Peptides against a protein of PDB entry 6FRK. Designs and how they scored, part 233

Target 1, 411 residues: chain A of PDB entry 6FRK
Amino acid sequence: NEEVLNAMLKEVCTALLEADVNIKLVKQLRENVKSAIDLEEMASGLNKRKMIQHAVFKELVKLVDPGVKAWTPTKGKQNVIMFVGLQGSGKTTTCSKLAYYYQRKGWKTCLICADTFRAGAFDQLKQNATKARIPFYGSYTEMDPVIIASEGVEKFKNENFEIIIVDTSGRHKQEDSLFEEMLQVANAIQPDNIVYVMDASIGQACEAQAKAFKDKVDVASVIVTKLDGHAKGGGALSAVAATKSPIIFIGTGEHIDDFEPFKTQPFISKLLGMGDIEGLIDKVNELKLDDNEALIEKLKHGQFTLRDMYEQFQNIMKMGPFSQILGMIPGFGTDFMSKGNEQESMARLKKLMTIMDSMNDQELDSTDGAKVFSKQPGRIQRVARGSGVSTRDVQELLTQYTKFAQMVKKM

## One batch from the design tools (peptide; made by RFdiffusion4, then SolubleMPNN)

Design b2_p24_3_s4 (from b2_p24_3, 19 letters changed)
Fold by OpenDDE base, seed 5:
Structure b2_p24_3_s4 (fold): chain B 411 residues (1-411), chain A 24 residues (1-24)
Amino acid sequence: as target 1 above (411 residues)
Amino acid sequence: ELEELLKKLAELRKLYELLLKIME
């Protein structure tokens, strides 16, 4: 019985190491699981595999729980949230995702760009904020992040904002200058919460990076990004262990909606390759797929407009990476769709939608949208100018639409 | 409920595969 237990634990430990779980945590988990398993109960003919899986699941749940309650914003108060993290962690994108999340929940939310180190940081924040209709502050001329953060926080406090998110400079390396700047900003604005943003794809480096931030600034919350990638999220366990702070949200893609509150049970289930049926149900219910029956009926009648195509692109964009949805289904391996082609496809869809946002109702609702544009070439030029693309890009969209409409007519 | 969800997902997959083929 002990030999069988040791063999099965070796397989689980290998799978956890392949999921980027830190080797020290895997060793500790193995010892804790061995101590929690009653060998006598295992002899009674219970499915030894299920018993070990359940014990492993329980110990992983404990590793994700830091024993500290997550900070939550107070309604009707000014809540200052400071973001910290390395460059490339997805920090700036995550600021916009969190702002959008709170805005959709009816919070008066704003963004401050205190990243003076990265060229175009403010333009990137401004672009994301404008698309989401989130108020923002920053400077093109001020180089002191303390001044920008202080002025922005004061401005938005005076305007009675409830959620004030401050993005800070991310560096490529753990530099003493980065930590000093973060400490100066934190002391000036006195944030109610400091959020560390971590990239899940850095694997075994997660512990050392998370510890370096916690040793310099009072990290109270963690957000894990790039869980859409090949990273199974084992680095998240290392971040919790090092920071002693809860994971509050996860980033699951590049879209502003690819952001969700952290749930322990679904996360551990996915980490073990058991799928996430609950998350799948929630995700499918959020998509309101019942409205697709009317579209399927239109498709059956061979009617397909540019608006119908736009609505389908919106539905695909709301789903996020289809590989993630498939990865929530038990028994569908994460490798079923090559992820590289999917991100490029999503970027292409978003570009096509931006072109269609410059079309009028007559163009969108026409049963032959391509013919409307072919009869009046001035429409192509108008749409191209409105969307900031070439006339060729609009013609390529119309060609794709025509191919789609022809396939729908043949079905 | 899960079977209905799987059917809806299968329909969405077919739509996505069709869109991908058009974008090739």
Scores: peptide ipSAE 0.020, ipTM 0.488, DockQ to the pose 0.177
Fold by OpenDDE base, seed 4:
Structure b2_p24_3_s4 (fold): chain B 411 residues (1-411), chain A 24 residues (1-24)
Amino acid sequence: as target 1 above (411 residues)
Amino acid sequence: ELEELLKKLAELRKLYELLLKIME
C-alpha cells in the first residue's frame, strides 16, 4: 500500500511540476497528503486513486487560500485600485479588463495611465478604454507618474467615480527605481487596494517575482494572466504563497471579456487536468446555443444567408479561442489547437464581420448573397468603401460565403 | 446535461473546423 501511494504521489508531483507548481510547494503538498491519508482506509478497498486525488485536491485548495479575505469595492464609495507588475505581465490589458468587468456590473468606473516610462502606454490605454467606453485620464507631456496619478484620482473623485483604476509603469531592468516610483505613487494616491499582476507563463520565476513585489509594496490582491497559454496556472500557487494575498481574477485570453473572477474549485480542477465542467456549463449557457437548432434547421433546408454566416461568426467569437473550451473538457489538453492559428483566425473573422457590417439587409438576408453582388457590382464597391477594405477583400468574403453555403448544403 | 453539452460542443467544433478550413 505504501509503495502504491508513493508511486501515485510521484505521478501527481510530476504533473504539478509540469504545471509550473513550485518545487517547495510540491514537496510540502506531498508530505501533507501523506499525513492526511490513512493507510488503513486505503486497505479497505476504496478506490485508492480517487482517495489520493481527493487528498491532493484538498491540499491544493488550502494552498490557494491565503487565510485573508479578498478586498472588495464598497458601493457608493470611491475605491482606488492601484495596479503593479512587470512589463509584459499583461498589467495594462488587465486594468482595462477589470474596468470593463465593473462597468458591466453597473459601477461607475475609470482608468488612469500613470505609465510615463513606456512610449505609447497612454495611447494603448486610450485605445482600449475608448473601445470599451471607459473614461480615462493620462498625459502626453507630464513625465512624473505621481502627478498624473494624483491629478487623475482627484478628478475622478470629484466626478463621483466608484472604481478608480491606476495603471503604473512596469520596468524589467531597474527594479529599485521601479519600486521607488510605485511607493511614491502609492503614498500620493493612498489606494484602497494594490493589485499585483502576474504572468502565469513565467513558470518557476513566479515565486521570486511575487516575493520581490510583496517585500516592497503592500500587495493585497493578485491577478494571474495568460492562463490561456501553455501555463497550467501552477505559478498562481507560488504567487499566493509569496504574497499571502488572494487571487481575485484570472485572465484567460487577449479579449476584454477573457477575464473571470477567481474560483478555487474550477481552478484546481483545471490545474489537475480534470477540466472545468461547471465553467463549461456556464459558458455554454451564456452562448445561448439553443438558438443553434433553428440554424441547423435552416441549414438542413439548404438556406444559408450572409446574416446566418455573421451570426455564426458572432457565436464563435463569443466562445473565444476553441482551445479554452477544449481545456474545460476533462481529458482534452489545452494544446489541441495551436494558439497562433486561433488568434489569426479570430482576427480574420473580425475582419469579415466588419465587411458585413457595411452590407444592407437585402444583401444579408438574400438566399443567394453572392448572386445579389454579382448582378450589381456597384454593391461590392459600396461595401468596400464602407468597411475601408479593397473590392478584392469583399470578393474573397463572397467566395468564402459561397464555399460555406456549399458545405452546409452537403451536411 | 453533460451529454447534451458535449453534443452541442461537438457541433460547434465541426462548425469551427469548417470555418477555419474555409478561411485557409
Scores: peptide ipSAE 0.020, ipTM 0.505, DockQ to the pose 0.161
Fold by OpenDDE base, seed 2:
Structure b2_p24_3_s4 (fold): chain B 411 residues (1-411), chain A 24 residues (1-24)
Amino acid sequence: as target 1 above (411 residues)
Amino acid sequence: ELEELLKKLAELRKLYELLLKIME
């Protein structure tokens, strides 16, 4: 029994090290798991693998919990959030993602660029903020980040902004001058929260970097970026251990929407390759897939309408990136579908839905929708005018519908 | 419940893959 336990723990430890979990944390985990597993219970015929997995899961959950409650902004107050982190950590992009997240939640949100060190930092922030319709502040001429941060915070406080995000300079190396600048900015603006942004792809360097920031600046929150790449997220454990601060959000891609609140259980489940069953269940329940049974039954009977196609497009749109859903299924990698192709596909689906929004019930509910339009070509022109598209776009939709209906009949 | 959910997801996947192929 002990040999089996040691062999399984060796495999888990290897997998955690390959997931960029710090070697000290892996050693501690191994000791904690060994102490938590009753070898006598393992002898009683319980699934030894499940027991070890559960013990490992429980100890990983503890490693992600710093024992400190995450800071949350107060509604109707002015909340100043200062971002700190290395250059290339995704800090500037993450500022925009966080601002957009709060804006979508109905918070009056703004961005301040206090990065005077990097050429084009303000242009990059301005570009991102403008795309997201987020108010921003910065300077092309002021070189003191303290002045920019102070003026920007004062301006947006006076304008009754609720979320004021301050992006600071990042550097490639831990330089004392960077930390002094960060301290001066923090002292001037008195942030309600200091967020350390960490790149998950830096692997074993996560601990040392996170510690260096925490030793100089009062980091209260962590955001982990680049979890969509080769990084399996083990560096997040190192960041929590070093900063003693909770992970509040994760960056899961390059898009402004590739940003989500950190959830411990799903994260650890993904780290172990167990998938995110809870998130999958929640997502599937949100989709009301039971309504799809009626559709699948109609499809089995060879009845497929334009409305049925529209409803399927709505379901796909509600699912969001299908790659994320597949990544919640155990044994499916996150890279199973390219995110780029999904976004283009979603834009195409939305265009098709907009065309169908100009169709009438007789057209949508016909079991031979293409024939309805072929018999009365004036319908194509009406739909084209109503949706602001060409008659060709409507014909292409009808061609796609016909292909889809034929494929469904073969299923 | 999970097996049913996975089955429903597999069916949705087939539908999605089919849609993607038609839109190509």
Scores: peptide ipSAE 0.021, ipTM 0.502, DockQ to the pose 0.181
Fold by OpenDDE base, seed 3:
Structure b2_p24_3_s4 (fold): chain B 411 residues (1-411), chain A 24 residues (1-24)
Amino acid sequence: as target 1 above (411 residues)
Amino acid sequence: ELEELLKKLAELRKLYELLLKIME
């Protein structure tokens, strides 16, 4: 019995190490699982594998629980959230995602760029903020991040913002100068929450990195980024262990909507390759897939309009990265869709939808939309002017529609 | 309910994959 347990635990430990779970945590988990399993109960039990899986799941749930309640913003108050993390961690993108999340929840939110070290940091933040219609602050001339952060926080406090997010400088390595700058900013703005942003793709380095930040600044929350497909979620366990702080959100792609509140059980289920059935159900219910039955029926009849294409684009946009949805299905590997193409595709879809928003019902509901435009070229010019695009962009949309309609007819 | 959901998702997947291929 002990040999069988040891063999099964070896397989689980290998899988966890392959998921970038820290070797110390894997060893501790192995010992905790061994101590939690009564060998006599296992001898009498019909399903030893399920018992071990349940024990492993329970111990992983404990590893992501720091025993500390996550900080939450207070409604009607000014909540200052300071972001810290290395360059390339996705910190700046995560600031925009968090701002957008709170904005969609009806919070008065804003962004401050206190990254003076990276050239173009403010332009990047400004671009993201403008796209999301989020108020922002920063400077092209001020080089002191403390001044920028202080002025920005004061400005937005005076304007009664509820969520004030401060992005700070990152470095490629843990540098004393970075930590001093972070401490100076934190002391000046007195944040209600300090969020450490960690890239899950750094694997075994997660513990040492997270510890280095926690030892220098009072990290109260963790956000784990790049959990889209190839990034192994095991680094999240290391972050919690090192920071003793809860994971509050996860970044699941590069799109501004690729951001979700952290849920322990779905995360551990996904880490173990069990999928996220609850998240899948929620996501499918959000899609109102019942409306798609009518579309599937139309497709079966070879009828496909520009409106039908628009509705499909809306569904794809609501789904977000399809790799995430596939990763929620048990037994579907996350590697099925190359992630880089999904976001460029989403940006293209949004552009196409914007062009279609300038079309009339006659154009959208025509079974031969391309022919409607070909017969009256003035329609192309109207749509182009209405959407602020070239006539070429409208023609490209019509070409894509025609290709799609031809493929639908072959299905 | 889960089986019906999975079928609907599989159909959506085919549509999504098709759309991605057309946009390439």
Scores: peptide ipSAE 0.020, ipTM 0.491, DockQ to the pose 0.191

Design b2_p24_4_s1 (from b2_p24_4, 14 letters changed)
Fold by OpenDDE base, seed 2:
Structure b2_p24_4_s1 (fold): chain B 411 residues (1-411), chain A 24 residues (1-24)
Amino acid sequence: as target 1 above (411 residues)
Amino acid sequence: EEELLKKLKELRNLYLKIQEILNE
């Protein structure tokens, strides 16, 4: 029994190290799990694997919890949020993502660029802010980040903004001059929250980096970026341990919407390769996939209409990036589908749906939609004119429908 | 849970087939 436990713990420890979990945390976890598992209860016929997984899961949840309540903005107040982090951490992009997140929730949100060190920092912020329709402040001429931050915060306070996000200079190295600048900015604007942005892809360097920031500035929150890549997120545990601050959000891609509130349970489940079953359940419930029973019954009878295809395309579009859904399924890695192919596929689906919006009920509800169009070619010309496409585009849609209906009949 | 996973696997297989068709 102890040999089996030790073997399984070795596999888990290896997987956690491969997930960029700090070696000290992995050692501590191993000791805590060994102390939490009663070997006598394991002898009583319980699934030993499930018990070990549960014990590991429970201890990982504790490592992600710093025991400190996350700061939350107060509605109707002016909340100043200062961002800190190295250059290349995704800090500037994350400022825009956070601003957009609060704006979508009905907060009056703005952005300040206090990065005077990086050439084009203000242009980059301005571009991102303009695209998201977020008010912004910065200077092309002022070189003191304290002046820019102070003036920007004062301006947006006077305009009754609720969320005031300040992006600061990043550096490639942990230099004393960077920390002095951050302290001067923090003292001038007196932020309600200081957010440390960390790149998950830096692996074992996460602890040392996070500690260096916490030792110099009063970091109160962590955001982890680049969790869409090969970074399994183990560095997040190191950041929490070093900063003693909660992870509040994660960045899951390059798009402004690739940003979500941090959830401990889904994150640890994903880290262990267990998938995000809770997030899957929530997503399935949001999609009302129970309406798929009627589809599955139609499919079982070999009936598949253009309307049934349209409804499936709507469901795919509602799901969003299918890679995210696959990454929630146990045993499917995030790398199963490249995000680039998904956006193109979504644009194709939307084009096909626009063509089908010009079809009538007789065409949509026919069990052989292709035959309806083949018997009366004037229908193709009507649909093409109605949707603003070529007759060839409509014929291609009907060809795709026929292929899809054949694939469905083989399911 | 198992039934949900089954439905999700079926849905995945459907979407993979749709992507194959769209990429042809």
Scores: peptide ipSAE 0.020, ipTM 0.462, DockQ to the pose 0.132
Fold by OpenDDE base, seed 5:
Structure b2_p24_4_s1 (fold): chain B 411 residues (1-411), chain A 24 residues (1-24)
Amino acid sequence: as target 1 above (411 residues)
Amino acid sequence: EEELLKKLKELRNLYLKIQEILNE
């Protein structure tokens, strides 16, 4: 029985190390699981594998619990949230995702760009904020992040904003100058919450990075980014252990909607390859896929318009990377779709939708949209000009629509 | 659960068909 336990624990430990769980945490987990398993209960004919899996699951749940309650914003008050993290962690994108999350929940939300080090940081934030219709502040001329952060926080406090998110400079390396700048900004604006943003893909480096931030600034919350279908979630355990701070949100992709509140149970279930049925149910309910019944009925009648195609592209974009959804289903391996093709496909879909945004209702609602454009070539030129694309790009869209409509008619 | 799996399979089939069209 002990040999079987040791063999199974070796397999689990190998899988956790392959998932970038820190070697110290894996060793501690192995000892805790051995201490939690009654060998006499294992002899009583219970499925030894299920018992070990349950013990491992329970100990992993403890590793993501810092024993500290997550900070939450207070409604009707000014809540200042400062973001910290390395360059390439997804910090700036995550600021926009969090702002958009709170805005969608009915909070008066704004963004401040206090990143003076990276050329075009303010333009990037401005582009993201404008697309999400989020108010923003920053400077093209001011080089002191303390001045920008202070002025922006004061402005938005005076305008009665409830959520004030401050993005700071991210460096490529842990430099003392970065930590001093973060401390100066924190002292000037006195944030209610400091959020450390960590990239899950850095694996074993997560512990050292998270510790370096916690040792210098009062990190109270963690956001883990790049938790797509192939992301090794083990770095998240290292972040919690090092910061002693809760994970509050996860970034699951590149879209502004690829952002969700952290849930411990689903996360550990996914890490162990058990799937995330709860997150799948929540995601499917958020998509309001019941509206697809009307589409399925139209499809059954062989009617497919450019508007129907646009609505399908919207549904796919709302789903995010389909590999992530498949990775929530038990027994669907993450390897079913190559990541590179999915992001490129989403960019292609978004380009096609932008072309269709320049079409009129007569073009969109026609049962043969391609024929409407073929009869009046001036429509192609109008749409091309309106969307900033070539006439060839519009013709390619119409060709794709025609192929799609023919395939739908054969279904 | 079964209805959810059915809806997901339908969406998968739609997604795969769109991918086929985009890759042609």
Scores: peptide ipSAE 0.024, ipTM 0.492, DockQ to the pose 0.126
Fold by OpenDDE base, seed 4:
Structure b2_p24_4_s1 (fold): chain B 411 residues (1-411), chain A 24 residues (1-24)
Amino acid sequence: as target 1 above (411 residues)
Amino acid sequence: EEELLKKLKELRNLYLKIQEILNE
C-alpha cells in the first residue's frame, strides 16, 4: 500500500512540476498528503486513485488561500488601484481588462498611464481605453511618473470616479530603480490596493519574482496572466506563497473580455487536468447551446443552408478561442490547438461571414445554396461587390459550404 | 455532465472539421 501511494504521489508530483509548481511547494504538498491519507482506509479497497486525487486537491486549495480576505472596492467611494509588475507580464493589458470588468458592472472607472519609461506606453493604453470607452489620463511630455499619477488621481477624484487604475512602468529585470519609482508613486497617490501582475509562463521564476516585489512594495492582490498558453498556472501558487496575497483575477487570453474573477476550485481542477466543469457549464449556458438541438436535428435530416452555416460560425465566434473551451474539457489539454492557427481561423470565419452578410434571404435559406449561385452567376458578382471581395472568394465560400454540407450529411 | 461532455465533443468535432475546411 505504501509503495502504491509513493508511486502515485510521484506521478502527481511530476505533473505538478510540469505545471510550473515550485519544487518546495511540491515537496511540502507531498508530505502533507502523506500525513492526511489514512493507510488503513486505503487497505479497505476504496478507489486509491480518487482518494489521493482528493487529498492533493484539498492541499492545493490550501496553497492558493493566503489566509487573508481579498480587498474589494467600496461602492460610492474613490478606490485607487495601483498596478505593479515586470515588462511583458501583461500589466498594461490587465489594467484595461480590470477597468472594463468594473465598467461593465456599473462602476465609474478610469485608467492612468504612469509609464514614462516605455516609448508608446501611453499610445497603447489610449488605444485600448478608447476601444473599450474607458476614460484615461497620461502625458506625452511629462517624464516624472509621480507627477502623472498624482495629477491623474486628483483629476479623477474631482470627477467622482469610483475605480481609478494606475499603470506603472515595468522593467525587463528586477532593478532597484524600478522599486524606488514604484515606492515614490505609491507614496504620492496612497493607493487603496496594490496589484502585482504576474505572467504564468515564466514557470519556476514566479517565486523569486513575486518575492522581490513583495519585499519592496506592499502587494495586497495578485493577478495571473497568460493562462491561455502552455502555462498551467502552477506559478500562481508560488505568487500566493511569496506575496501572502490572494489572486483576485486571471487573464485567460488576449481579448479584453478574456478576464475572470479568480475561483479556487476551477483553477485547481484545471491545474490538475480535471477540466473546469463549472466554467464549462456556465459557458455552454451563455452560448444557449440548447438551441443547437434544432440545428443538430436539421443537420441529421441533411438540410444545411448558408444561414445554418452562418449561425454555426456565429456560435463558434461566441465561444471565443476554442483552446479555452478545450482547456475546460476534462482530459483535453490547452495544447490541442496552436494559438496562431486559431486567430487565423477566426479571421477567416469573420471574412466568410462578411461575404454572407451580402447575401439575400433566398440565397441564405436555400437548401441548395451552391446551385442557386451556379444557375445565376450574376448573384456571385453582386455578393462579391457588396462584400468588397473577389468573385473567386465567393466561389471559394460556396465550395467550402458544399464541403461542409457533405460532412454534415455524414454526421 | 455526460450529456454536456457529449455535446462539447460534438462541437469540437464540428469545429475541427470547420478548421480543416478553412485550412484547405
Scores: peptide ipSAE 0.020, ipTM 0.482, DockQ to the pose 0.130
Fold by OpenDDE base, seed 1:
Structure b2_p24_4_s1 (fold): chain B 411 residues (1-411), chain A 24 residues (1-24)
Amino acid sequence: as target 1 above (411 residues)
Amino acid sequence: EEELLKKLKELRNLYLKIQEILNE
């Protein structure tokens, strides 16, 4: 029994290391699981695999709990939230995502760009804020982030904003000058919360980075970014262990809506490849996929139009990266589709949709769209001109449609 | 849940077929 336990724990430990869980945490988890498993209960014929999985799950849940209550903004007060983290961590994008999240919840939210180091930081923040209709502050002329942050916080306090988010400089490396600047900004604006933004893709470096920030700045919250399909969630455990601060949100993609409150149980379930049925239900309900029944029924009858294909492409695009959806389904690993192939596939779908936007209702609603175009080649030239593509691109679309319609007829 | 999983499997199969067609 002990040999079987040790073999199964070795497999779990390997999978956790492959998921970028820090080796110290994996060792601790292994010893905690061994201590929690009663070998006598394992002898009783219970599914040893399920018991070990449950013990591992329970110990992982403890590793993401720092024992500290997450900070939450107070309604009707001015809440200053300072963001810190390395350049390329997704900090600036995450500021916009958090601002948009609170705005959608009915909070009076604003953004301050105190990144004077990165050229175009203010333009990027302004662009994101303007798209989301979020009020923003920054300067093109002031180079002191303390002045910008102080003026911006004062302005938005005077205007009775409830959520005041301050983005700071990230720098390329852990430099003392970065930490000094962050401390000066923090001292000037007196933030109610300091959020460390961490990129999950840095893997084993998460612990050292998170520790370096916590040792210099009073990090109270963590946001983990780039948890899109391939991101190994193990770095998040390292961040919690190093910062002793809760994960409050996760970034799950590039879109402003690819941002969710951190839920411990779904996160650990995903990390173990168990899926996230709750998040999947929520995602499906958000997508209003109930309208797909009419489409599935048409598909069953072997009727497939160019419009039906367009609607399917819209549904796929609304779902976002298919790897995220697959990662929510039990038994589908996150590695089922490569990220590079998904973005290229989405770009191809968008190109095909743009061609179809130049089609008329007669072409889109025909049960034999390819035959409509074959009978009147002038339609191909019209669609090609309307969409800014070659006649070959339109012919390739019609070929793909024909292949798809043939596959549907075989279902 | 089972109905949702069925719908998602159908959607997955559709997506995979679309990807196969787009990659040809």
Scores: peptide ipSAE 0.020, ipTM 0.472, DockQ to the pose 0.134

